Peptides against a protein of PDB entry 7AL2. Designs and how they scored, part 28

Target 1, 85 residues: chain A of PDB entry 7AL2
Amino acid sequence: YEIMLIRPKTIDDINYVVDQVLEESNPVILDLSFLEKESPANFKLAGEKIKQMRSNYGAEALLLSRCNDKNLIIIAPKGVSLVRK

## One batch from the design tools (peptide; made by RFdiffusion4, then SolubleMPNN)

Design b2_p14_3_s3 (from b2_p14_3, 5 letters changed)
Fold by OpenDDE base, seed 4:
Order: sequence, then C-alpha cells, then structure tokens
Structure b2_p14_3_s3 (fold): chain B 85 residues (1-85), chain A 14 residues (1-14)
Amino acid sequence: as target 1 above (85 residues)
Amino acid sequence: SEADELLEEITEKV
C-alpha cells in the first residue's frame, strides 16, 4: 500500500481521503488545520466521514500532532494495524 | 473548543 499525505481544503479533498482509505486501502496522514480554520462546516463533515469509516469499516484514527497550525491525524484502513507498543 | 471535542471523539491519542 501507499501512505497518502494531504491537507484537505475542499469537499472533494475529503472525499479523496475516503476513497483512499476505503477503496484503495491506503493509510492517509491528513492535516485538518485548513478546514478547522477556514470551514467549520467542512471540518465537521470530515469528522463525520472519519466516524463512519471507524464505525462501519473498521478504520482506525490517531491524533499525531496538535499545535498552532497543525491538526495531524493518521487514518488507517482495517487491513493496516496501528500499534502503540 | 468544539474542534477539540470533535478530535477527541474521532481519534485516539498517541
């Protein structure tokens, strides 16, 4: 698989993340800081998509970094395990 | 913040 890197800015970008995780089975490292600052509505939409991927498809999501201009999350498809140990 | 609350809901912490 590939690990995709993206800072989504649009609904198209959010849907791209969903496609990468669910259709391509690629983990995505995404920075939600643009949406958080520029579009609270699309930030919430991204959150709902992540909830759906976790609840319905067994995806996992970790918060990697939270600081001033960064909201960094990894979302992994069910076939890719995220292990803390 | 509401953003932090959403992040808490959708992610695990490293």
Scores: peptide ipSAE 0.685, ipTM 0.932, DockQ to the pose 0.807
Fold by OpenDDE base, seed 1:
Structure b2_p14_3_s3 (fold): chain B 85 residues (1-85), chain A 14 residues (1-14)
Amino acid sequence: as target 1 above (85 residues)
Amino acid sequence: SEADELLEEITEKV
């Protein structure tokens, strides 16, 4: 697999994340800070997509870093294990 | 914030 990195800015970017996780089985490290600041609606949409991937497809999501202007998450598809040491 | 609440719901912290 590949690890994809993205800071989503549009709905197309959000759908790209979904496709990478569910169709390509690639983990995605994403920064939601742009959506949080610029589009509350699309931020919520991204959150709902992550919920769906976790609930329906066994994806795992970890919060890597959070501050006022940072929102880093890794989403891993089922079969790619995220392990805390 | 609402954003923090959503993040807490959908992620685990490292």
Scores: peptide ipSAE 0.686, ipTM 0.932, DockQ to the pose 0.827
Fold by OpenDDE base, seed 5:
Structure b2_p14_3_s3 (fold): chain B 85 residues (1-85), chain A 14 residues (1-14)
Amino acid sequence: as target 1 above (85 residues)
Amino acid sequence: SEADELLEEITEKV
């Protein structure tokens, strides 16, 4: 598989993340900082999509980095193990 | 913040 990196800015980008995880079975490292700052509605939508992927499809999500200008999350499809050493 | 609360809900911390 591939690991995708994206900073979503639109609903299309959010759906791209969902497609990568669920359809392509690719982990995605995403930066939600744009949505957090520019679109509370789409930030919430992205969060809801992540909840759904975790609840319904066994995806896992880790917060990699949180600061003023960065909101990095990795979301992995079921079967890809995320391990902290 | 609401954003932080949502992040806490949807992710585990590294």
Scores: peptide ipSAE 0.687, ipTM 0.932, DockQ to the pose 0.826
Fold by OpenDDE base, seed 3:
Structure b2_p14_3_s3 (fold): chain B 85 residues (1-85), chain A 14 residues (1-14)
Amino acid sequence: as target 1 above (85 residues)
Amino acid sequence: SEADELLEEITEKV
């Protein structure tokens, strides 16, 4: 698999994340800081998509970093295990 | 914040 990195700005970007996780089975490291600041509606949409991937498809999502400048999450498809040492 | 509440719901902490 590949690990995708993206800071989504549009609905198309959000759908790209969904496609990568569900169709391509690729983990995605995404920064939601742009959506949080610029589009509360699309931030909530991204959140709903992540909820759906977790609840319906067995994806796992971890918060990597939270500060004024970053909102970093890794989301992994069911076949990829995220392990803390 | 509302954003923090959503993040808590959709992610686990490292």
Scores: peptide ipSAE 0.684, ipTM 0.932, DockQ to the pose 0.848

Design b2_p14_3_s4 (from b2_p14_3, 6 letters changed)
Fold by OpenDDE base, seed 1:
Structure b2_p14_3_s4 (fold): chain B 85 residues (1-85), chain A 14 residues (1-14)
Amino acid sequence: as target 1 above (85 residues)
Amino acid sequence: SEADKLLEEITEKV
């Protein structure tokens, strides 16, 4: 697999994340800070997509870093294990 | 914030 990195800015970017996780089985490290600041609606949409991937497809999501202007998450498809030491 | 509430719901912290 590949690890994809993206800071989503549009609905197309959100759908790209979904496709990478569900269709390509690639983990995605994403920064939601742009959506959080610029589009509350699309931020919520991204959150709902992540919920769906976790609930229906066994994806795992970890919060990597959070501050006022940072929102880093890794989403891993089922079969790619995220392990904390 | 509402954003923090959503993040708490959909992620685990490292």
Scores: peptide ipSAE 0.696, ipTM 0.933, DockQ to the pose 0.827
Fold by OpenDDE base, seed 3:
Structure b2_p14_3_s4 (fold): chain B 85 residues (1-85), chain A 14 residues (1-14)
Amino acid sequence: as target 1 above (85 residues)
Amino acid sequence: SEADKLLEEITEKV
């Protein structure tokens, strides 16, 4: 698999994340800081899609960093295990 | 905040 990195700005970017996780089975490291600051509606939409991937498809999502500048999450498809040492 | 509440719901902490 590949690990995708993206800071989504549009609905198309959000759908790209969904496609990578569900169709391509690729983990995605995404920064939601742009959506959080610029589009509360699309931030909420991104959150709903992550909830759906977790609840319906067995994806796992971890918060990597939270500060004024960053909102970093890794989301992994069911076949990829995220392990803390 | 609303954002923090959503993040808590959709992610686990490292």
Scores: peptide ipSAE 0.695, ipTM 0.934, DockQ to the pose 0.866
Fold by OpenDDE base, seed 4:
Structure b2_p14_3_s4 (fold): chain B 85 residues (1-85), chain A 14 residues (1-14)
Amino acid sequence: as target 1 above (85 residues)
Amino acid sequence: SEADKLLEEITEKV
């Protein structure tokens, strides 16, 4: 698989993340800081998509970094395990 | 914040 890197800015970008995780089975490292600052509605939409991927498809999501200009999350498809130890 | 609440809901902490 490939690991995709993206800072989504549009609904198209959010849907791209969903396609990468669910259709391509690629983990995505995404920075949600643009949506958080520029579009609370699309930030919430991105969150709902992540909830759906976790609840319905077994995806996992970790918060990697939270700081001033960064909201970094990894979302992994069911076939890729995220292990803390 | 509302954003932090959503992040708490959708992610695990490293």
Scores: peptide ipSAE 0.697, ipTM 0.934, DockQ to the pose 0.824
Fold by OpenDDE base, seed 2:
Structure b2_p14_3_s4 (fold): chain B 85 residues (1-85), chain A 14 residues (1-14)
Amino acid sequence: as target 1 above (85 residues)
Amino acid sequence: SEADKLLEEITEKV
């Protein structure tokens, strides 16, 4: 698999993340800081999509970094294990 | 913040 890196800015970007996780089975490291600042509606939409992937498809999501203007998450498809040591 | 609340809901901490 590949690890995708993206800072989503549009609904198309959000759907790209969904496609990578569910269709391509690729983990995605995403920075939600743009949506948090510029589009509360799309930030919520991104959150809803992540919730759905976790609850319905076995995806896992970890918060990697949170600071003033960073919102870094890794979301992994069911077949990729995220292990905390 | 509202963003922090949503992040808490959708992620686990490393």
Scores: peptide ipSAE 0.697, ipTM 0.934, DockQ to the pose 0.831

Design b2_p14_4_s1 (from b2_p14_4, 5 letters changed)
Fold by OpenDDE base, seed 5:
Structure b2_p14_4_s1 (fold): chain B 85 residues (1-85), chain A 14 residues (1-14)
Amino acid sequence: as target 1 above (85 residues)
Amino acid sequence: MKEESEKTIELLLS
């Protein structure tokens, strides 16, 4: 698989993340800082999509870094284990 | 309004 990196800004970007995780089985490292600050609605949408992937498809999510200008999360499809060492 | 870190935590844990 590939690991995708994206800072989503639009609904299309959010759907791209969903497609990568569920259809391509690729982990995605996403920076949610743009949505969190610029679009509460799309931030909520992104969160709902992540929750759906976790609840319905066995995806996992892990916070990588949280600072003023970045909100980095990895979403891994089922079968890819996320381990903190 | 929720604090930024609280929003992220809610996204991951709820």
Scores: peptide ipSAE 0.132, ipTM 0.740, DockQ to the pose 0.106
Fold by OpenDDE base, seed 4:
Structure b2_p14_4_s1 (fold): chain B 85 residues (1-85), chain A 14 residues (1-14)
Amino acid sequence: as target 1 above (85 residues)
Amino acid sequence: MKEESEKTIELLLS
């Protein structure tokens, strides 16, 4: 599989993430900083999509980094384990 | 308004 990296800015980008995780079975590293700052509505939407993927499809999500300029999260499809050491 | 870190935590942990 591939690991995708994206800083989503639009609903299309959010749907791209969903497609990568569910259809392509690719982990995605997201920087949500743009949505968080520029679109509370789409930030919420992204969160809802992530929750749905976790609840309904067994995806896993972990926070990689949270600071002023970055909000990095990895979403892994079912079957790809995320381990912190 | 919620603090931004709180928003991220809510997104991941709820």
Scores: peptide ipSAE 0.132, ipTM 0.737, DockQ to the pose 0.105
Fold by OpenDDE base, seed 1:
Structure b2_p14_4_s1 (fold): chain B 85 residues (1-85), chain A 14 residues (1-14)
Amino acid sequence: as target 1 above (85 residues)
Amino acid sequence: MKEESEKTIELLLS
């Protein structure tokens, strides 16, 4: 598999993330800082999509880094284990 | 208004 990196800015980007996780089975590292600051609606949408992937498809999500300029989350499809030591 | 960190937590844990 590949690990995708993206800083979503649009709904199309959000849907791209969903496609990568569910169809391509690729983990995605997201920087949500743009949506969080610029589009509360799309930030909420991204959150709903992540929740759906977790609830319905066994995806896992983990916060990697949170600061003023970055909001990094990894989403892994079922079969790719995220381990916190 | 929620703090940004709280929004992130809500996104992951709600």
Scores: peptide ipSAE 0.133, ipTM 0.739, DockQ to the pose 0.106
Fold by OpenDDE base, seed 3:
Structure b2_p14_4_s1 (fold): chain B 85 residues (1-85), chain A 14 residues (1-14)
Amino acid sequence: as target 1 above (85 residues)
Amino acid sequence: MKEESEKTIELLLS
């Protein structure tokens, strides 16, 4: 698989993340800081999509870093394990 | 409204 990196800014970007996780089975590292600051509606939408992927498709999500200008999470498809050491 | 970091935590934990 490939690991995709994206800082989504639009609904198209959010749908790209969903496609990568569910259709391509690729983990995605997301920076949600743009949506968080610029679009409360699309930030909420991104969250709903992540919850849906976790609840219905067995995806996992992990917070990587939260600071002033970054909000980094990784979303992994069902077959990819996220491990803390 | 909720602080943005609280929203991120909610996103991941609920």
Scores: peptide ipSAE 0.129, ipTM 0.739, DockQ to the pose 0.105

Design b2_p14_4_s2 (from b2_p14_4, 4 letters changed)
Fold by OpenDDE base, seed 3:
Structure b2_p14_4_s2 (fold): chain B 85 residues (1-85), chain A 14 residues (1-14)
Amino acid sequence: as target 1 above (85 residues)
Amino acid sequence: MEEESEETIKLLLS
């Protein structure tokens, strides 16, 4: 698989993340800082999509870093295990 | 998988 990196800014970007996780089975590292600051509605939408992927498709999510200019998470498809050491 | 992950998702939904 490939690991995708994206800082989504639009709904198209959010849908790209969903496609990568569910259709391509690729983990995605996201920086949600743009949506969090610039579009509360799309930030919420991104959260709903992540929740759906976890609830319905067995995806996992993990917070990597949260500071004033970054909100980094990784989303992994069901077949990829996330391990914290 | 972890409680921390769930809290992260809750932040996104708030």
Scores: peptide ipSAE 0.099, ipTM 0.691, DockQ to the pose 0.721
Fold by OpenDDE base, seed 1:
Structure b2_p14_4_s2 (fold): chain B 85 residues (1-85), chain A 14 residues (1-14)
Amino acid sequence: as target 1 above (85 residues)
Amino acid sequence: MEEESEETIKLLLS
């Protein structure tokens, strides 16, 4: 598999993340800082999509870094294990 | 900003 990195800015980017996780079975490292700052609505939408992937498809999400200008989360499809030590 | 932080927490912990 490939690991995708993206800082989503649009709904199209959010849908791209969903496609990568569910269709391509690729983990995605997300920086949600743009949406968090520029579009609260799309930030919430991104969160809901991630919740749906976790609830319905067994995806996992893990916070990598959270600070003033970064909100990094990895989302892994079922079959790719995320381990926090 | 606080609302966005809450959404992040919900994303991870819900």
Scores: peptide ipSAE 0.117, ipTM 0.703, DockQ to the pose 0.107
Fold by OpenDDE base, seed 4:
Structure b2_p14_4_s2 (fold): chain B 85 residues (1-85), chain A 14 residues (1-14)
Amino acid sequence: as target 1 above (85 residues)
Amino acid sequence: MEEESEETIKLLLS
């Protein structure tokens, strides 16, 4: 599989993330900082999509970095294990 | 906005 990197800016980008995780079975490292700053509505939507992927499809998500400049999250499809040491 | 951020972080770390 591939690991995708994206800083989503639009709903299309959010749907791209969903597609990568659920259809392509690719982990995605995403930076939510743009949405957080520019579109609270789409930021919320992104969070809801992540929750849905976790709840309904067995995806796993971890926060990689949270600061003023970045909001980095990795989302892995079912079958890809995320380990923090 | 901060509330949404906090809730997302809370969800991801749980």
Scores: peptide ipSAE 0.114, ipTM 0.702, DockQ to the pose 0.108
Fold by OpenDDE base, seed 5:
Structure b2_p14_4_s2 (fold): chain B 85 residues (1-85), chain A 14 residues (1-14)
Amino acid sequence: as target 1 above (85 residues)
Amino acid sequence: MEEESEETIKLLLS
């Protein structure tokens, strides 16, 4: 698989993340800072889709870094284990 | 802003 990196800004970007995780089985490292600051509605939408992937498809989500200008989360499809050492 | 922070936390804890 590939690991995708994206800072989503639009609904299309959010759907891209979903497609990568569920259809392509690729982990995605995403920075939600743009949505968090610029679009509360789309930020909520992104969160809902992540929750759906976790609840319905066995995806995992892990916070990588959160600071003033970044909100980095990795979303891994089922079968890819996320481990912190 | 407050709700947005809560949403991020929910992703991690729920």
Scores: peptide ipSAE 0.108, ipTM 0.698, DockQ to the pose 0.105

Design b2_p14_4_s3 (from b2_p14_4 with I1V E10Q)
Fold by OpenDDE base, seed 2:
Structure b2_p14_4_s3 (fold): chain B 85 residues (1-85), chain A 14 residues (1-14)
Amino acid sequence: as target 1 above (85 residues)
Amino acid sequence: VEKESEETIQYLLS
């Protein structure tokens, strides 16, 4: 698999993440800071999509870094285990 | 072995 990195800014970017996780089986490292600051609606949408992938498809999500400048999450498809040691 | 809690994820994505 490949690990994708994206700072989504649009609905198309959000759908790209969904496609990468569910269809391509690629983990995605997300920076949600743009959506959080610029589009509350799309930030909520991104959150809902992540929740749906976790609940319905066995995806996992893990917080990597949270500060004023970035909001980093990795989301992995089923079969790729995220482990914090 | 640890993972982020559901509460952490909910806070982050809310």
Scores: peptide ipSAE 0.104, ipTM 0.652, DockQ to the pose 0.441
Fold by OpenDDE base, seed 5:
Structure b2_p14_4_s3 (fold): chain B 85 residues (1-85), chain A 14 residues (1-14)
Amino acid sequence: as target 1 above (85 residues)
Amino acid sequence: VEKESEETIQYLLS
């Protein structure tokens, strides 16, 4: 698999993340800082999509970093283990 | 093996 990196800005970007995790089985490292600041609605949508992937498809999510300019999360498809050492 | 707490994830995604 590949690890995808994205800072989503649009609904299309959110759907891209979903596609990468569920269809391509690729982990995605995403920065939600743009959505969090610029679009509360799309930030909520992104969060709901992540929750759905966790609940319905066995995806896992791990917070990598949260600071002023970053909101970094990795989401991995089922079968890819996320471990914080 | 440790993962980010569910509480932290929920806070981030809330």
Scores: peptide ipSAE 0.105, ipTM 0.655, DockQ to the pose 0.430
Fold by OpenDDE base, seed 4:
Structure b2_p14_4_s3 (fold): chain B 85 residues (1-85), chain A 14 residues (1-14)
Amino acid sequence: as target 1 above (85 residues)
Amino acid sequence: VEKESEETIQYLLS
């Protein structure tokens, strides 16, 4: 698989993330900082999509970094294990 | 070995 990196700005970007995880089975390193600042509605949508992928498709999410200008999460498709030592 | 808790993810994404 490939590891995708994206800082989504639009609904199309959010749908792209969903497609990468569910259809392509690619982990995605996701920076939600733009949506959090610029579009509360789309930030909420992104969160809901992540929750749906976890609940319905066996995806897993892990916080990588949260600071003033970054909100980094890795989303892994089913079969890719995320662990922190 | 640890994973982010459901509560932590909920806080981040809420």
Scores: peptide ipSAE 0.099, ipTM 0.650, DockQ to the pose 0.435
Fold by OpenDDE base, seed 3:
Structure b2_p14_4_s3 (fold): chain B 85 residues (1-85), chain A 14 residues (1-14)
Amino acid sequence: as target 1 above (85 residues)
Amino acid sequence: VEKESEETIQYLLS
């Protein structure tokens, strides 16, 4: 599989993340800082889709870094294990 | 920098 990296800015970007995780079975490292700052509505949408992937499809999410200028999260499809050492 | 926890994830995604 591939590991995708994206800083979503649009709804199309959010749907791209969903497609990568559910259809392509690729982990995605995403920075939500743009949406958090520029579009509260799309930030909420992204969060809801991530929660849905976790609840309904066995995806796993892990916070990588949260500071003033980034919200970095990895989301992995079912079958890809995220291990924190 | 915050450490990962279910509570932290829910905070970010809510």
Scores: peptide ipSAE 0.098, ipTM 0.664, DockQ to the pose 0.295

Design b2_p14_4_s4 (from b2_p14_4 with I1V E6Q E10D)
Fold by OpenDDE base, seed 3:
Formats: sequence, structure tokens, C-alpha cells
Structure b2_p14_4_s4 (fold): chain B 85 residues (1-85), chain A 14 residues (1-14)
Amino acid sequence: as target 1 above (85 residues)
Amino acid sequence: VEKESQETIDYLLS
């Protein structure tokens, strides 16, 4: 598989993340800082999509970094384990 | 890199 990196800015970007995780079975490292600052509605949408992928498809999510200008999360499809050591 | 619990992620994304 491939690991995708993206900083979503639009709904199309959010749907791209969903496609990568569910259709392509690729982990995605995403930075939600743009949506959090510029579009509360789309930030909420992104969060709902992540929760749905976890609840319905067995995806796993992990917060990598949270600071003033960064909100990094990794989302892994079912079958790819995220291990904290 | 700071790793958080899944519960913390839920709080952030809600």
C-alpha cells in the first residue's frame, strides 16, 4: 500500500481521504489545521467521516501532533495496525 | 510527536 499525505481544504479533499482509506486501503496522514481555522463546518464534516470510518469499517485513527499551526492525524484502514511504543 | 488516546481524538474532532 501507499501512505498518503494531505492538508484538506475542500469537501473534495475530504472525500479523497475517504476514498484512499476505504477504496484503496491506504493509510492517510492529514493536517486538519486549515479546515479547523477556515471552515468549522467542513472541519466537523471531516471529523464525522473519520468517526464513521472507525465505527463502520474498522479504521483506526491516532493524533500525531497538535499545536498552534498543526493538527496532524493518521488514519489507517482495517488490517494496518497503528502501534504506540 | 505526541500520541493521544482515541478518546482524546474524539474530543478534538467533535
Scores: peptide ipSAE 0.116, ipTM 0.669, DockQ to the pose 0.313
Fold by OpenDDE base, seed 5:
Structure b2_p14_4_s4 (fold): chain B 85 residues (1-85), chain A 14 residues (1-14)
Amino acid sequence: as target 1 above (85 residues)
Amino acid sequence: VEKESQETIDYLLS
C-alpha cells in the first residue's frame, strides 16, 4: 500500500481521503488545519467521515500533532495497525 | 469499541 499525505481544502479532497482509506486501503496523513480555519462546515464533515470510517469499516485514527499551524491526523484502513509507543 | 488512544479524535466533532 501507499501512505497518502494531503491537506484537504474542498469536499472533493475529503472524498478523496475516504476513497483512499476505504477503496484503496491506503493510510492517509491529513492536515486538517485549512478546513478548521476556513470552513467549519467542511471541517465537521471531515470529522464525521472519519468517525464513520472508524465505526462502520474498522478504520483507525490517531492524532499526530495539533498546534497553531497544523492539525495532523493519520487514518488507517482496517488491517493497518496504528501503534503509539 | 474505541481504543483509549483515539479519544483525542473527538475534537473533530466539537
Scores: peptide ipSAE 0.128, ipTM 0.645, DockQ to the pose 0.468
Fold by OpenDDE base, seed 1:
Structure b2_p14_4_s4 (fold): chain B 85 residues (1-85), chain A 14 residues (1-14)
Amino acid sequence: as target 1 above (85 residues)
Amino acid sequence: VEKESQETIDYLLS
């Protein structure tokens, strides 16, 4: 599989993340800082999509880093385990 | 070695 990196800016970008996780079975590292600052509605939508992928498809998600200009999250499809050592 | 908790994702929602 591939690991995708994206800083979503539009609804199309959010849908791209969903496609990568559910259809392509690729983990995605997201920076949600643009949506958080520029579109509260789309930021919420992104969060809802992540919750849905976790609840309905067995995806896992983990906060990697949060600061002023960065909000990094990894989301992995069911077959890829996120492990902390 | 263990899986990370999903609880932290809840910050995305109000």
Scores: peptide ipSAE 0.136, ipTM 0.640, DockQ to the pose 0.473
Fold by OpenDDE base, seed 2:
Structure b2_p14_4_s4 (fold): chain B 85 residues (1-85), chain A 14 residues (1-14)
Amino acid sequence: as target 1 above (85 residues)
Amino acid sequence: VEKESQETIDYLLS
């Protein structure tokens, strides 16, 4: 698999993340800071998509870093385990 | 019940 990195800015970017996780089985490291600042609606949408992937498809999500400049989340498809040591 | 690691993203749903 590949690990994708993206700072989504549009709905198309959000759907790209969903496609990478569910169709391509690639983990995605997201920076949600743009959506959080510029589009509360799309930020909420991104959160709902993450919830759906976790609930319906066995994806995992983990907060990697949160500060004023970044909001980093990793989303892993089923079969790629996120382990915190 | 969610794993501890999954609880870290709950703020996305607020």
Scores: peptide ipSAE 0.129, ipTM 0.649, DockQ to the pose 0.535

Design b2_p14_5_s1 (from b2_p14_5, 5 letters changed)
Fold by OpenDDE base, seed 3:
Structure b2_p14_5_s1 (fold): chain B 85 residues (1-85), chain A 14 residues (1-14)
Amino acid sequence: as target 1 above (85 residues)
Amino acid sequence: SEADELLDEIADRA
């Protein structure tokens, strides 16, 4: 598989993430800082999509960084294990 | 988990 890195800015970007995880079975590292700052609605939508992928498709999520200037999370499809050591 | 906390925060902010 490939690991995708994206800082989503639009709904199309959010849907791209969903496609990568569910259809292509690729983990995606997300920088949510743009949505958090520029679009509360799309920030919420991104979170909802992540939650749906976890609940309905067995995706796994791991927070990579949360500080004043970054909001990074990795989403992995079912079968790809995310491990913190 | 930290991811759960982040997702909860996102849900509550909008």
Scores: peptide ipSAE 0.442, ipTM 0.867, DockQ to the pose 0.121
Fold by OpenDDE base, seed 2:
Structure b2_p14_5_s1 (fold): chain B 85 residues (1-85), chain A 14 residues (1-14)
Amino acid sequence: as target 1 above (85 residues)
Amino acid sequence: SEADELLDEIADRA
């Protein structure tokens, strides 16, 4: 698999993340900082999509960094283990 | 987890 890195800015970007995780089985490191600052609606949508992937498809999520101007989370498809040591 | 907290925070916003 490949690890995708993206800072989503649009609904298309959000759907791209979903496609990468569910269809391509690629982990995605996403920076939600743009949506958080610029689009509350799409920020919420991104969160909902991540929750749905976790609940319905066995995806895992791990927060990588939460600081000023960065909101990094990795989403991994089922079968890729995310472990904090 | 921290991810759970982040996702809940996102859900609660707006």
Scores: peptide ipSAE 0.446, ipTM 0.866, DockQ to the pose 0.120
Fold by OpenDDE base, seed 4:
Structure b2_p14_5_s1 (fold): chain B 85 residues (1-85), chain A 14 residues (1-14)
Amino acid sequence: as target 1 above (85 residues)
Amino acid sequence: SEADELLDEIADRA
């Protein structure tokens, strides 16, 4: 698999993330900082999609960095283990 | 988890 990195800015980007995780089985590292700042609605949507992938498809999410600069989270498809050491 | 907390935060703010 490939590991995707994206800072989503649009609904299309959000859907791209979903496609990567569910259809391509690729982990995605997301920087949600743009949506958090620029679009509360799409920020919420992104969160909802992540929750849905976790709840319905067994995806796993891991917070990579939470600070005033970045909001990084990795979402991995079922079968890809995320481990913090 | 931290991810859970972040996701809850996202859900609650908008």
Scores: peptide ipSAE 0.440, ipTM 0.867, DockQ to the pose 0.120
Fold by OpenDDE base, seed 5:
Structure b2_p14_5_s1 (fold): chain B 85 residues (1-85), chain A 14 residues (1-14)
Amino acid sequence: as target 1 above (85 residues)
Amino acid sequence: SEADELLDEIADRA
């Protein structure tokens, strides 16, 4: 698999993330900082999609970093183990 | 988990 890195800005980007995880079986590192600042609605949507992937498809999510300018989370498809040391 | 907390924050803020 590939590891994708994206800072989503649009609904299309959010759907891209979903496709990468569920259809392509690729882990995705997400920077949600743009949505958090610029689009509360799409920020919420992104969160809902992540929750749905976790609850319905066995995806796993791990917070990577949260600071002033970064809001990083990795989401991985079922079968990819995410471990925080 | 921290991921859960982040996701909860996302859900609650919008």
Scores: peptide ipSAE 0.444, ipTM 0.867, DockQ to the pose 0.121

